Peptides against a protein of PDB entry 6J54. Designs and how they scored, part 66

Target 1, 223 residues: chain A of PDB entry 6J54
Amino acid sequence: NENLFASFIAPTMMGLPIVTLIIMFPSLLFPTPKRLINNRTISIQQWLIQLTSKQMMAIHNQKGQTWSLMLMSLIMFIGSTNILGLLPHSFTPTTQLSMNLGMAIPLWSATVFTGFRYKTKTSLAHFLPQGTPALLIPMLVIIETISLFIQPVALAVRLTANITAGHLLIHLIGGATLALLNINTMTAFITFTILILLTILEFAVALIQAYVFTLLVSLYLHD
Target 2, 42 residues: chain B of PDB entry 6J54
Amino acid sequence: QFQFTGIKKYFNSYTLTGRMNCVLATYGGIALLVLYFKLRSK

## One batch from the design tools (peptide; aimed at target 1 M72)

Design b2_p24_7_s2 (made by RFdiffusion4, then SolubleMPNN; from b2_p24_7, 15 letters changed)
Fold by OpenDDE base, seed 1:
Structure b2_p24_7_s2 (fold): chain B 223 residues (1-223), chain C 42 residues (1-42), chain A 24 residues (1-24)
Amino acid sequence: as target 1 above (223 residues)
Amino acid sequence: as target 2 above (42 residues)
Amino acid sequence: STLLEMLEALNKTLNELLLKLLEL
């Protein structure tokens, strides 16, 4: 079991954590445009950013549009780190629950605080669903309050669990494929095919989880 | 949409203000209960 | 609740996307 989780241990060099450098590395993949007409890679990146921005911020009013830069940077960060984490023997920072909580809790608290500040009545009303029977009001308010505090935890755990599970499956099936090469070549070929399909799926999952994480933060802001 | 009179005007699960008041009343009730048990232990 | 409706819509979208991915 220790060998399975060895890739999830935070890497250090000479006793110094290099996780900070790994976290900052994806920013180098998104250079700032300097020309009116950039190369194809930069143009595609900008186009994708614009599309995702329009989609995510469509639910927000003018005040919510202020969060556009932060939300877009968040999705780009999580998405890029998740994709880079699929590289062989790479470390994915988003597999660490501590990191995801470190992102989720401040963002969640900021959205909740923003909601209470600018939409106090609506935010308080969210603790009681419309049409609730009178006798169930106190209990349901308590449940909704607890649900609110579970949101950041669920947000972090969802991202961590999905990415971690995907990495574990890739490693396990990959290891099984290598072990079966000398035992049964046909079975090894089947497992290898499954590995390829799983890898493609994990690429999609990596992007989806980044999107869902950012979208839920955005939804909490919208309330 | 819905016409409420009396106490239901202020405490209802349909209007925005009514829902807000119900939430505040619930929190207030919990606070009073906590205060009661705290004072009882003294 | 608006949030509940949005979550339901999100769940529906994710399920549809998952089905599309599994069919490919």
Scores: peptide ipSAE 0.125, ipTM 0.707, DockQ to the pose 0.025
OpenDDE base, seeds 2, 3, 4, 5: peptide ipSAE 0.082, 0.053, 0.022, 0.106; ipTM 0.701, 0.690, 0.685, 0.686; seed 5 fails the geometry check

Design b2_p24_7_s3 (made by RFdiffusion4, then SolubleMPNN; from b2_p24_7, 15 letters changed)
Fold by OpenDDE base, seed 1:
Structure b2_p24_7_s3 (fold): chain B 223 residues (1-223), chain C 42 residues (1-42), chain A 24 residues (1-24)
Amino acid sequence: as target 1 above (223 residues)
Amino acid sequence: as target 2 above (42 residues)
Amino acid sequence: SLLLEMLEALEKTLSELLLKLLEL
């Protein structure tokens, strides 16, 4: 049996990391429109981007709308990389915790800093929920402070764990299906059906995780 | 909605300003405790 | 390395569970 984690190892060529090229590849799938009426693919992409942009940025005021470009690029990047990661023998950069932390920590820090800069009173007030009993105020403030620092970690781990778990399940069930072909054909057919359903689920998870990641960053900005 | 008087006006868990002040007071208290133990070790 | 170890442990658990479920 081959190592199931071989697909999760960062690929290198001649000692040089090609991960950078893999990360940049999804950008080629979203070309810049040059015509007033583009082809169907570009039109659908633009429509989806506009739809998601309106949905995500609806909670932000004019100042928050400045983050629209960054947030939309983030969701497109994570979504595209996650979908491409479901291709056979493909490498998914978002399965790497380092990659997700590299995105989560700066974005989280930026949102927290923006909150303290423009909404100082509201941001400080978030450390104490409304209606807290007086005796529990110090303890709850500490807990909320800890919760704030857990946010970037939870954000990165959630994305990494969901995508990685999905890939592992696909590999495991796929391997089991192949092993059962000569043992029990009927059982192999059942496992294969489960594999197909799981693959469809993972496509949905890939998009949902990208959306949740971006949405939470947006919510932290909104506070 | 709620009218507070005295110290509750500035330190309450219902108003925005009151919540902010409570947070600042908590951080200030922690800082003072840390300072106390630091000075005690000297 | 820690993450890899955790993933390997998870894989082992899932594989064992799968084998038990399939009675293999």
Scores: peptide ipSAE 0.088, ipTM 0.676, DockQ to the pose 0.016
OpenDDE base, seeds 2, 3, 4, 5: peptide ipSAE 0.066, 0.017, 0.050, 0.077; ipTM 0.670, 0.646, 0.665, 0.662; seed 2 fails the geometry check

Design b2_p24_7_s4 (made by RFdiffusion4, then SolubleMPNN; from b2_p24_7, 16 letters changed)
Fold by OpenDDE base, seed 1:
Structure b2_p24_7_s4 (fold): chain B 223 residues (1-223), chain C 42 residues (1-42), chain A 24 residues (1-24)
Amino acid sequence: as target 1 above (223 residues)
Amino acid sequence: as target 2 above (42 residues)
Amino acid sequence: SLLLEMLEALEKTLNELLKKLLDL
């Protein structure tokens, strides 16, 4: 059991944490365009960024669109780190709950604060759903207040759990495949097929979780 | 859609202002309860 | 809508994986 989680331990070099370098590495994969007609890879990246930006910011007004840069950077960061984490023996920073909380809490706080700053009435009204019976109002307001504070935790845990579970599953199935190679080759082949499908799924999950994380932050801002 | 009169005009779960007032009243009530227990502890 | 589509795609893939797992 202890060996299963060895890949989730933060790597260090000579006692110095190299996690910072790992976190910063995805930024190198997205260079700024310098030419009018860039390379195919850069063009595709820019196209994807534009599409995702339009999709995510469509729900925001002019004031909310000021968050576009931050939200897009967030999704690119989380997405790239998650994808890179699927490389063999790679460390995924987003598997660390501390990192996700470190991202979720400030962003959540900022969204809540901006909501109270610019839309105080609407923000306060969100603690009470429309049409609530009068007798349930106090209790429901309390529940909604608690729900608000659970949001950053849920946001961080969702991302962490999904990515961690995926990695763990890949390792388990991979290990089982290797063990079955000497026992039953047919079963090993089946397990290997599952591993391939699972890897494809994890690529999708990596992107989806990045998007969901950013989208929820955006939605909290719009609330 | 809804026309409220009296106290329901200010405290209702349908209008934006009404919902806001209900929330504020709830928090105010909680604050008063906390204050009561704090003063009782003295 | 996009999120729904992504979730549906995820569900489809998960179901496919489950089918493969049950075929053991």
Scores: peptide ipSAE 0.064, ipTM 0.664, DockQ to the pose 0.017
OpenDDE base, seeds 2, 3, 4, 5: peptide ipSAE 0.018, 0.017, 0.000, 0.018; ipTM 0.653, 0.631, 0.568, 0.644; seed 5 fails the geometry check

Design b2_p24_8 (made by RFdiffusion4)
Pose (drawn by RFdiffusion4):
Structure b2_p24_8 (pose): chain A 223 residues (1-223), chain B 41 residues (1-41), chain P 24 residues (1-24)
Amino acid sequence: as target 1 above (223 residues)
Amino acid sequence: FQFTGIKKYFNSYTLTGRMNCVLATYGGIALLVLYFKLRSK
Amino acid sequence: VFSFVLQIVAFFFSLAFLLYQLLS
């Protein structure tokens, strides 16, 4: 009975303040120069695109490369609006489940209508996988079509659920430091757990590769 | 001039990318179950 | 509800404005 942890009961609030200012703000963090040589703070933002524009370009290699100049604008927005919210009292728009159901459905249904305007038969004849055996036709085409309509829900709910799960362990491990007016040796170990956990919460950039890339496999497989 | 810089890009891919009507239908129906539960409290 | 709809419209507008800076 040496080290008794404590806890504080308080409501964890994902309020909704004025959002159309908070959305526009991580646009003005990135400038654009009309000059040849640039000023050494855009120049490491212009080099960071020319890396990851060479990985969502190399798989497709078609006349579906026209679509890929918009998929690098989808990685900078939720690559910035997940990184800005690690600050003390900031607010992330990709916490709320509302705009992610508007990020998944106008993009996911922009992929099944891409081959339906050009191929019209073999886009969802991709439901036919192989040289057809006889005992499992109806066990297949009720499975591979129930794992198609999962995909817009499987694209947007995987983003909101773990971004807001990173904010609660920031508060609850952080709020147990403030309510630790018991023995002071264990206060530093909860603080040291925080400053490790904030390094893990820079996997908010690593969860934007898992949004743009399973949108490319959901685009490269249909087209 | 927030148009003609990206007007060549629009009619290229908004043939399939501007289908927010399915989002508007799935969003407008999602407006209907919440007003109804508060009506029945 | 009105702030949810406005949040989606402001996202489309901020994504089209970031695509204008990427092409410029």

Design b2_p24_8_s1 (made by RFdiffusion4, then SolubleMPNN; from b2_p24_8, 15 letters changed)
Fold by OpenDDE base, seed 1:
Structure b2_p24_8_s1 (fold): chain B 223 residues (1-223), chain C 42 residues (1-42), chain A 24 residues (1-24)
Amino acid sequence: as target 1 above (223 residues)
Amino acid sequence: as target 2 above (42 residues)
Amino acid sequence: VEDLLQMIEALFSTLNLLLSKLLE
């Protein structure tokens, strides 16, 4: 079991944590445009950013549009780190629960605080669904309050669990494929095919989880 | 949409203000209960 | 809760669509 999780241990070099460098590395993949007409790669990146921005911020009013830069940076960060984490023997920071909690809790608290600041009545009313029977009001308010506090935990765990599970599956199936090469070549070929399909799926999951994470943060802001 | 009178005007699960008041009342009740048990232990 | 449910349904629908495209 230790060998399975060895790839999830935070790497250090000479006693110094290099995780910080790994976290900052994806920023180099998104250079700032300097020309009116950039190369194809930058143009595609900008186009994707614009599309995702329009999609995510469509639910927000003018005040919510202020969060556009932060939310877009968040999705780009999580998405890029997740994709890079699928490289062989790479370390994915988002597999660490501490990392995801470090992102989720502040953002969640900020959205909740923003809601209470500018939409106090609506935010307070959110603890009680419309049309609730009178006798169930106190209990339901308590449940909704608990639900609110579970949101950051669920947000972090969802991202961590999905990415971690994907990595584990890739490693396990990959290891099984290698072990079966000398036992049964046909079976090894089948497992290898599954590995390829799973890898493609994990690329999609990596992007989806980044999107969901950012979308939920945005949704909590909108309430 | 809905016409409420009396206490239902202020405490209802349909209007925004009513829902807010219900939430505040619930929290207030919990706070009072906690206070009661705290004072009882003394 | 209702908005959350709607979001979940939309998310699952999108995910299923993407998975269908990936499997094709």
Scores: peptide ipSAE 0.154, ipTM 0.724, DockQ to the pose 0.024
OpenDDE base, seeds 2, 3, 4, 5: peptide ipSAE 0.064, 0.111, 0.111, 0.149; ipTM 0.705, 0.709, 0.726, 0.714

Design b2_p24_8_s2 (made by RFdiffusion4, then SolubleMPNN; from b2_p24_8, 15 letters changed)
Fold by OpenDDE base, seed 1:
Structure b2_p24_8_s2 (fold): chain B 223 residues (1-223), chain C 42 residues (1-42), chain A 24 residues (1-24)
Amino acid sequence: as target 1 above (223 residues)
Amino acid sequence: as target 2 above (42 residues)
Amino acid sequence: SEEELAAIEALFKTLLELLGKLLS
């Protein structure tokens, strides 16, 4: 019940919110290279960033490449926060819908606005699928318009729901494992195995959700 | 590939310009309907 | 959270009400 969501409460210290510090913490994990040959950690990190950057920006033209920094920073931020949130008793800001909406809505609006500014004809034509029968044109235009406005909401809810659900499962199964230690050791071991598999899955989900979030923003930019 | 004549040249679901015009026409129609009901109620 | 969801719902409700007033 409510006790299950205790880990999702915004942490405070002396009545002051420390969420700001938590949000800023992932930036420390990505230091800027200052040498021609950096250490192993930074080198691998930069390689991964370059790899993901090339993959995500492949669908964009030269003008779309200007968003590379924004999109890559977004995926690194969401990914790092999601991974750090899997630590015991950790708080994940991305589990808060308010935060995700705060990111999704501005980015979505920026991409849509950019599309209308530079690709007005294509953006307007996007509201009507090609080859639509004449009788269905008005209805589909309305539906596509509604779909457009649902995009930021769906983007935020998807990320929030996936991360939150994963956290809940980890806590529930973890708690069940501890409770079963005194009841049935064999069952507790099975539950613990499931917990391990689930945690591995959640690590993957954390990265995938960060990628999907950024990819969808990029897709909206591409229209 | 597609040859359109008359009104279909400007309002079609196959060409980019045609699709754009259809969208604008739809929004224009909705706006006119809203305006009609607003003026009627007033 | 429930409180956050309620706040979002209230916001959407307010926006819909304002939209309704504009359309009426």
Scores: peptide ipSAE 0.072, ipTM 0.661, DockQ to the pose 0.027
OpenDDE base, seeds 2, 3, 4, 5: peptide ipSAE 0.041, 0.028, 0.048, 0.020; ipTM 0.675, 0.660, 0.632, 0.638; seed 5 fails the geometry check

Design b2_p24_8_s3 (made by RFdiffusion4, then SolubleMPNN; from b2_p24_8, 14 letters changed)
Fold by OpenDDE base, seed 1:
Structure b2_p24_8_s3 (fold): chain B 223 residues (1-223), chain C 42 residues (1-42), chain A 24 residues (1-24)
Amino acid sequence: as target 1 above (223 residues)
Amino acid sequence: as target 2 above (42 residues)
Amino acid sequence: ALDELLAIEALFKTLNELLSKLLS
């Protein structure tokens, strides 16, 4: 059981955690363009960022688009870390619940507070759905209040669970494939095919989860 | 669209202001209940 | 609960739009 989670242990060197360096590493993959016409790689990155930005900011009005830079940086960070974590025996910081909570809770709090600051009337009204029968109002308000506090937890757990589960599956199927190479080559080939399909799926999941995480944060801001 | 009179004007689940007032009233009621039980125990 | 349902609906709409663009 411990061997299954060995890859999720925070790496250290000489007793010092190198998690900080791992977290900062994705920042190096997104250099700031300095030329009018950049190379193909940077141009593609800018195009993708612009495309995702247009999609995410379509939900918000002009005031909500102020958070565009923060939300885009968040999706790029989570997405890049998730993709890098798909490498065998790699450490993904986003698999750590503590990290995701560290991102989700402050961002959620910021969105909730900003909502109460600028849209107090609308934000308070969201605790009661429109058209609720009068007899159900007190209980429903309580439920909606509880639901609000569950949002950051659900946000963090969703991301952590999806990335962790995918990472575990890749390791397990990969290990099984290597073990079956000496037992049955045909079965090992089938398992390897499943591993390839799973890896492709996890690439998609990694990007989708990053997008969903950022989108939900934006939705909480928009209310 | 909606025309309410009396108490329904301030406390309703259809208007934005009415919904806000209902939420505030609920929180106020809970706070009063908690205060009542604390004062009752001592 | 209603906000969560609306959020899920928004997610599905976004996913459908992305999928339609990818499949086109």
Scores: peptide ipSAE 0.267, ipTM 0.772, DockQ to the pose 0.030
OpenDDE base, seeds 2, 3, 4, 5: peptide ipSAE 0.244, 0.216, 0.227, 0.205; ipTM 0.765, 0.758, 0.758, 0.746

Design b2_p24_8_s4 (made by RFdiffusion4, then SolubleMPNN; from b2_p24_8, 15 letters changed)
Fold by OpenDDE base, seed 3:
Structure b2_p24_8_s4 (fold): chain B 223 residues (1-223), chain C 42 residues (1-42), chain A 24 residues (1-24)
Amino acid sequence: as target 1 above (223 residues)
Amino acid sequence: as target 2 above (42 residues)
Amino acid sequence: MDLLIKAIEALFKTLNELLLKLLS
């Protein structure tokens, strides 16, 4: 009766939650560059940040590029927390839906309010797709309005579900591998190979979900 | 490119202004309906 | 980059407070 969900329980030390320390830890991995030629690790980090920043800001106007700092901080935060969460015996804060909703709702509301503030006509017109037949206008406006309010929920759930599902699969296949080692080594080897491939996939998913989360927030800002 | 006349000029699904007006009209209609049912219930 | 780190730290603090509030 192994508890597969034990890794998702909020860690406590002496009755006090240590989630604060876990969330703050990724910030220590990104030191400020102080040299013209930095360490290899910092250089790679800066290169990745510049690439992602260039790609994300390419779709935004000058006013939208003001959000670059927040968006880049968001992708770094989610990406780093997700990668660190793949370490054994680690707690991933992004597996908590409450955290992801706490990020998604304010960011979504900020983008929506920004859209209504600076591009009122375009934002209001977005509720009605172009070329809609006249008879379908009221229904489609309602659907689009509902769709808008589902966006922050979908954004948070997507991140939570992808990370949580990945962790569960790793635990399940890992447990199966250990169980099969005592039964048949050959079968255990096959399962172990699948586990390796899955772990590689989860590393990619960890980065992709960070990017997708930030990209969608950015896309909502562009709209 | 679209030449709309009359009411269609202000309420269409092809122009930006037309779409905006349609959305506002829809919300206004819903608000009036809600108000009607609320007042009718009292 | 310094501003980015500061922004990240601020985000971390805000999220931590929110998480602590939700988990309590």
Scores: peptide ipSAE 0.015, ipTM 0.637, DockQ to the pose 0.043
OpenDDE base, seeds 1, 2, 4, 5: peptide ipSAE 0.012, 0.005, 0.012, 0.012; ipTM 0.622, 0.588, 0.596, 0.618

## One batch from the design tools (peptide; aimed at target 1 V19 Q96 M99, target 2 L32)

Design b2_p25_3 (made by RFdiffusion4)
Pose (drawn by RFdiffusion4):
Structure b2_p25_3 (pose): chain A 223 residues (1-223), chain B 41 residues (1-41), chain P 25 residues (1-25)
Amino acid sequence: as target 1 above (223 residues)
Amino acid sequence: FQFTGIKKYFNSYTLTGRMNCVLATYGGIALLVLYFKLRSK
Amino acid sequence: FFYQLFLFFAIYMAIIMLIYQIYSL
């Protein structure tokens, strides 16, 4: 009975303040120059695009490359609006589940209607995988079509659920420091756990590669 | 002029990308179950 | 061109969140 942890019971609030200002704000963090040589703070933003525009371009290699100049604007928005919210009292719009159901469905159903306007047969004849055996036709085409309509729910719920799971361990490991007016040696170890956990919460950039890229495999497989 | 800078891009991919009616149907029906549960409290 | 496409996408996401905020009132 040496080190007794404590806890504080308080409601964890994901309120909803005025949101159409907060959405527009990580646009003005990125300027655009009309010059040749630029001013050494856009110039490391302009180099960070020319890397990851050479990885969502190399797989496709078709006339479906026209679509890829919009997929690098989808990686800077939820690459910024997941990184801004690590600050003390900031608010992330990708915490709410509302807009991510509007980021998955207008993009995911823009992929199954891409080959249906050009191929019209063999886009969902991709349901036929191989040289057909006889004992498992109805066990297959009820499986590979129930793992198609999961995909818009499997694209938007994987983003909202772990972004807001990073904010609760910020509060609950951080709120146990404030309510630790017991023995003071264990206060620094909970603080040291925080400043490790904030380094892990810069995997909020690593969860945008897993949104743009499974949108490219969900685009490169259909088209 | 927030149009003709990206007007060549719109009618290229908004043939399949501007299908927010499925989002509007899945959103408008999602309006209906919440006003109904508060009506029955 | 890229900044105007990024700003148009941010306006489109703002319209979805404005409709949800008005409905949540």

Design b2_p25_3_s1 (made by RFdiffusion4, then SolubleMPNN; from b2_p25_3, 17 letters changed)
Fold by OpenDDE base, seed 4:
Structure b2_p25_3_s1 (fold): chain B 223 residues (1-223), chain C 42 residues (1-42), chain A 25 residues (1-25)
Amino acid sequence: as target 1 above (223 residues)
Amino acid sequence: as target 2 above (42 residues)
Amino acid sequence: MLSLLLQYLAEEMARIALAALLASL
């Protein structure tokens, strides 16, 4: 019986953690264009970055658009790490809550700080929704303040939970498929089909979660 | 646009300034309460 | 399980869309 959580253990080589190398690896997949006419792969990457950039930055003013580089790098990083994590025997750094918190907290704090710095009045006003009855104002302000501090946690946990759950499910069904091969080939074929469908879904989830994470950071910046 | 008079001009849940003042008042009240209990416990 | 996952994804997407909508108001 394989440990279901073995894939989430930080890998070590010769007693040294190789997590740093794994985290840095996706950067190698996105080389900077050097030629006037680039390869098809680079051109597609640049095109995708431009499309996503236009979409995400459309809601931001000129000052907010200065975050475009940061947000695009973030989505490419998370997306690539999530996709690479779906490869067999791969370690997905984004399954580690510590990593996701490490990304979420600084980005959230930066957006909040930026909001208070440039839009102090608006930022303070956001702690009270419009139209709140007078009697509920103190309570709602407190709740909204708490909600603000929960945002980075929710952001990190969402990404971690979705990616981790997907990986666990793939491992479980994959293990079941292998076990069933020796018992009933027909049943194993059914479970294998489910595994394929699930894997396709997880590819979509991997990209969606990267987008959602970045989008929410962007939305916090917009507020 | 809402036109408020008196205290409602400064403390309302509709205008930006009013909302800001309500938030500040709430935080101020909480701070005073915390201070009160801290001083009382000594 | 696939249906549950699809439902979960749909719900999550709906929440995000709702949040985006609310944020846009």
Scores: peptide ipSAE 0.023, ipTM 0.656, DockQ to the pose 0.021
OpenDDE base, seeds 1, 2, 3, 5: peptide ipSAE 0.017, 0.022, 0.018, 0.016; ipTM 0.671, 0.651, 0.644, 0.642; seeds 2, 3 fail the geometry check

Design b2_p25_3_s2 (made by RFdiffusion4, then SolubleMPNN; from b2_p25_3, 19 letters changed)
Fold by OpenDDE base, seed 1:
Structure b2_p25_3_s2 (fold): chain B 223 residues (1-223), chain C 42 residues (1-42), chain A 25 residues (1-25)
Amino acid sequence: as target 1 above (223 residues)
Amino acid sequence: as target 2 above (42 residues)
Amino acid sequence: LLSLLLQYLAEWLAEIAELTQKALL
């Protein structure tokens, strides 16, 4: 049963972290366009990036749009790593909570600090919802403060849990299908069908979680 | 629009400035309480 | 299964702690 989590162990070679190379690998899949009319695949990729960029940055003013490059790079990174992680016997760095926290905490802190720097009054006012009864103000401010500090944790855990759970389910159902092949072929076929549907779902989840992660960072910047 | 007078002008949950002041007052109150207990223990 | 989950969580926390120590100290 220890083999279930073997896929989540950070790979190293001779004590050197090969994880860095794995993290950098997705960048090779996104080459910079050099021609006026590039390959169809690159054109589609650029089109998707532009669409997602317009969607995410529509909520921001011009000052907030300066974060567009970082947010788009983040979504491309997380999305690509998640998709590549669904390859058989591959390692997804985003399954490591440390990596997700390493991304979430700085981004969260940056969004909070930028909010306090440029919109101090509005940012402070966010600790108290509008229309709160006077007697509930102190308690609600404390709750909102705690909520603020939970944001980076929730951001990291959400991504990690979704990707990790998906991988675990694929492994478990895959193992079950292999075990059932020798017991009942019909049940194995049903389980295999579920596995295929689950893998398709996980591809969607991989992209959605990347989007949600980036979107929440963007929303925290907006408020 | 809301018309507030007196203390409600500065401490209200409807205006932006009022909300900010309420937040600052709550943090200030907590800080003073912590300081009081810290000084009391010495 | 619970023991495995706890071990996995412990490994996560240990790795996070190690990284935080390297970053802060």
Scores: peptide ipSAE 0.150, ipTM 0.702, DockQ to the pose 0.049
OpenDDE base, seeds 2, 3, 4, 5: peptide ipSAE 0.132, 0.101, 0.130, 0.136; ipTM 0.695, 0.683, 0.696, 0.688

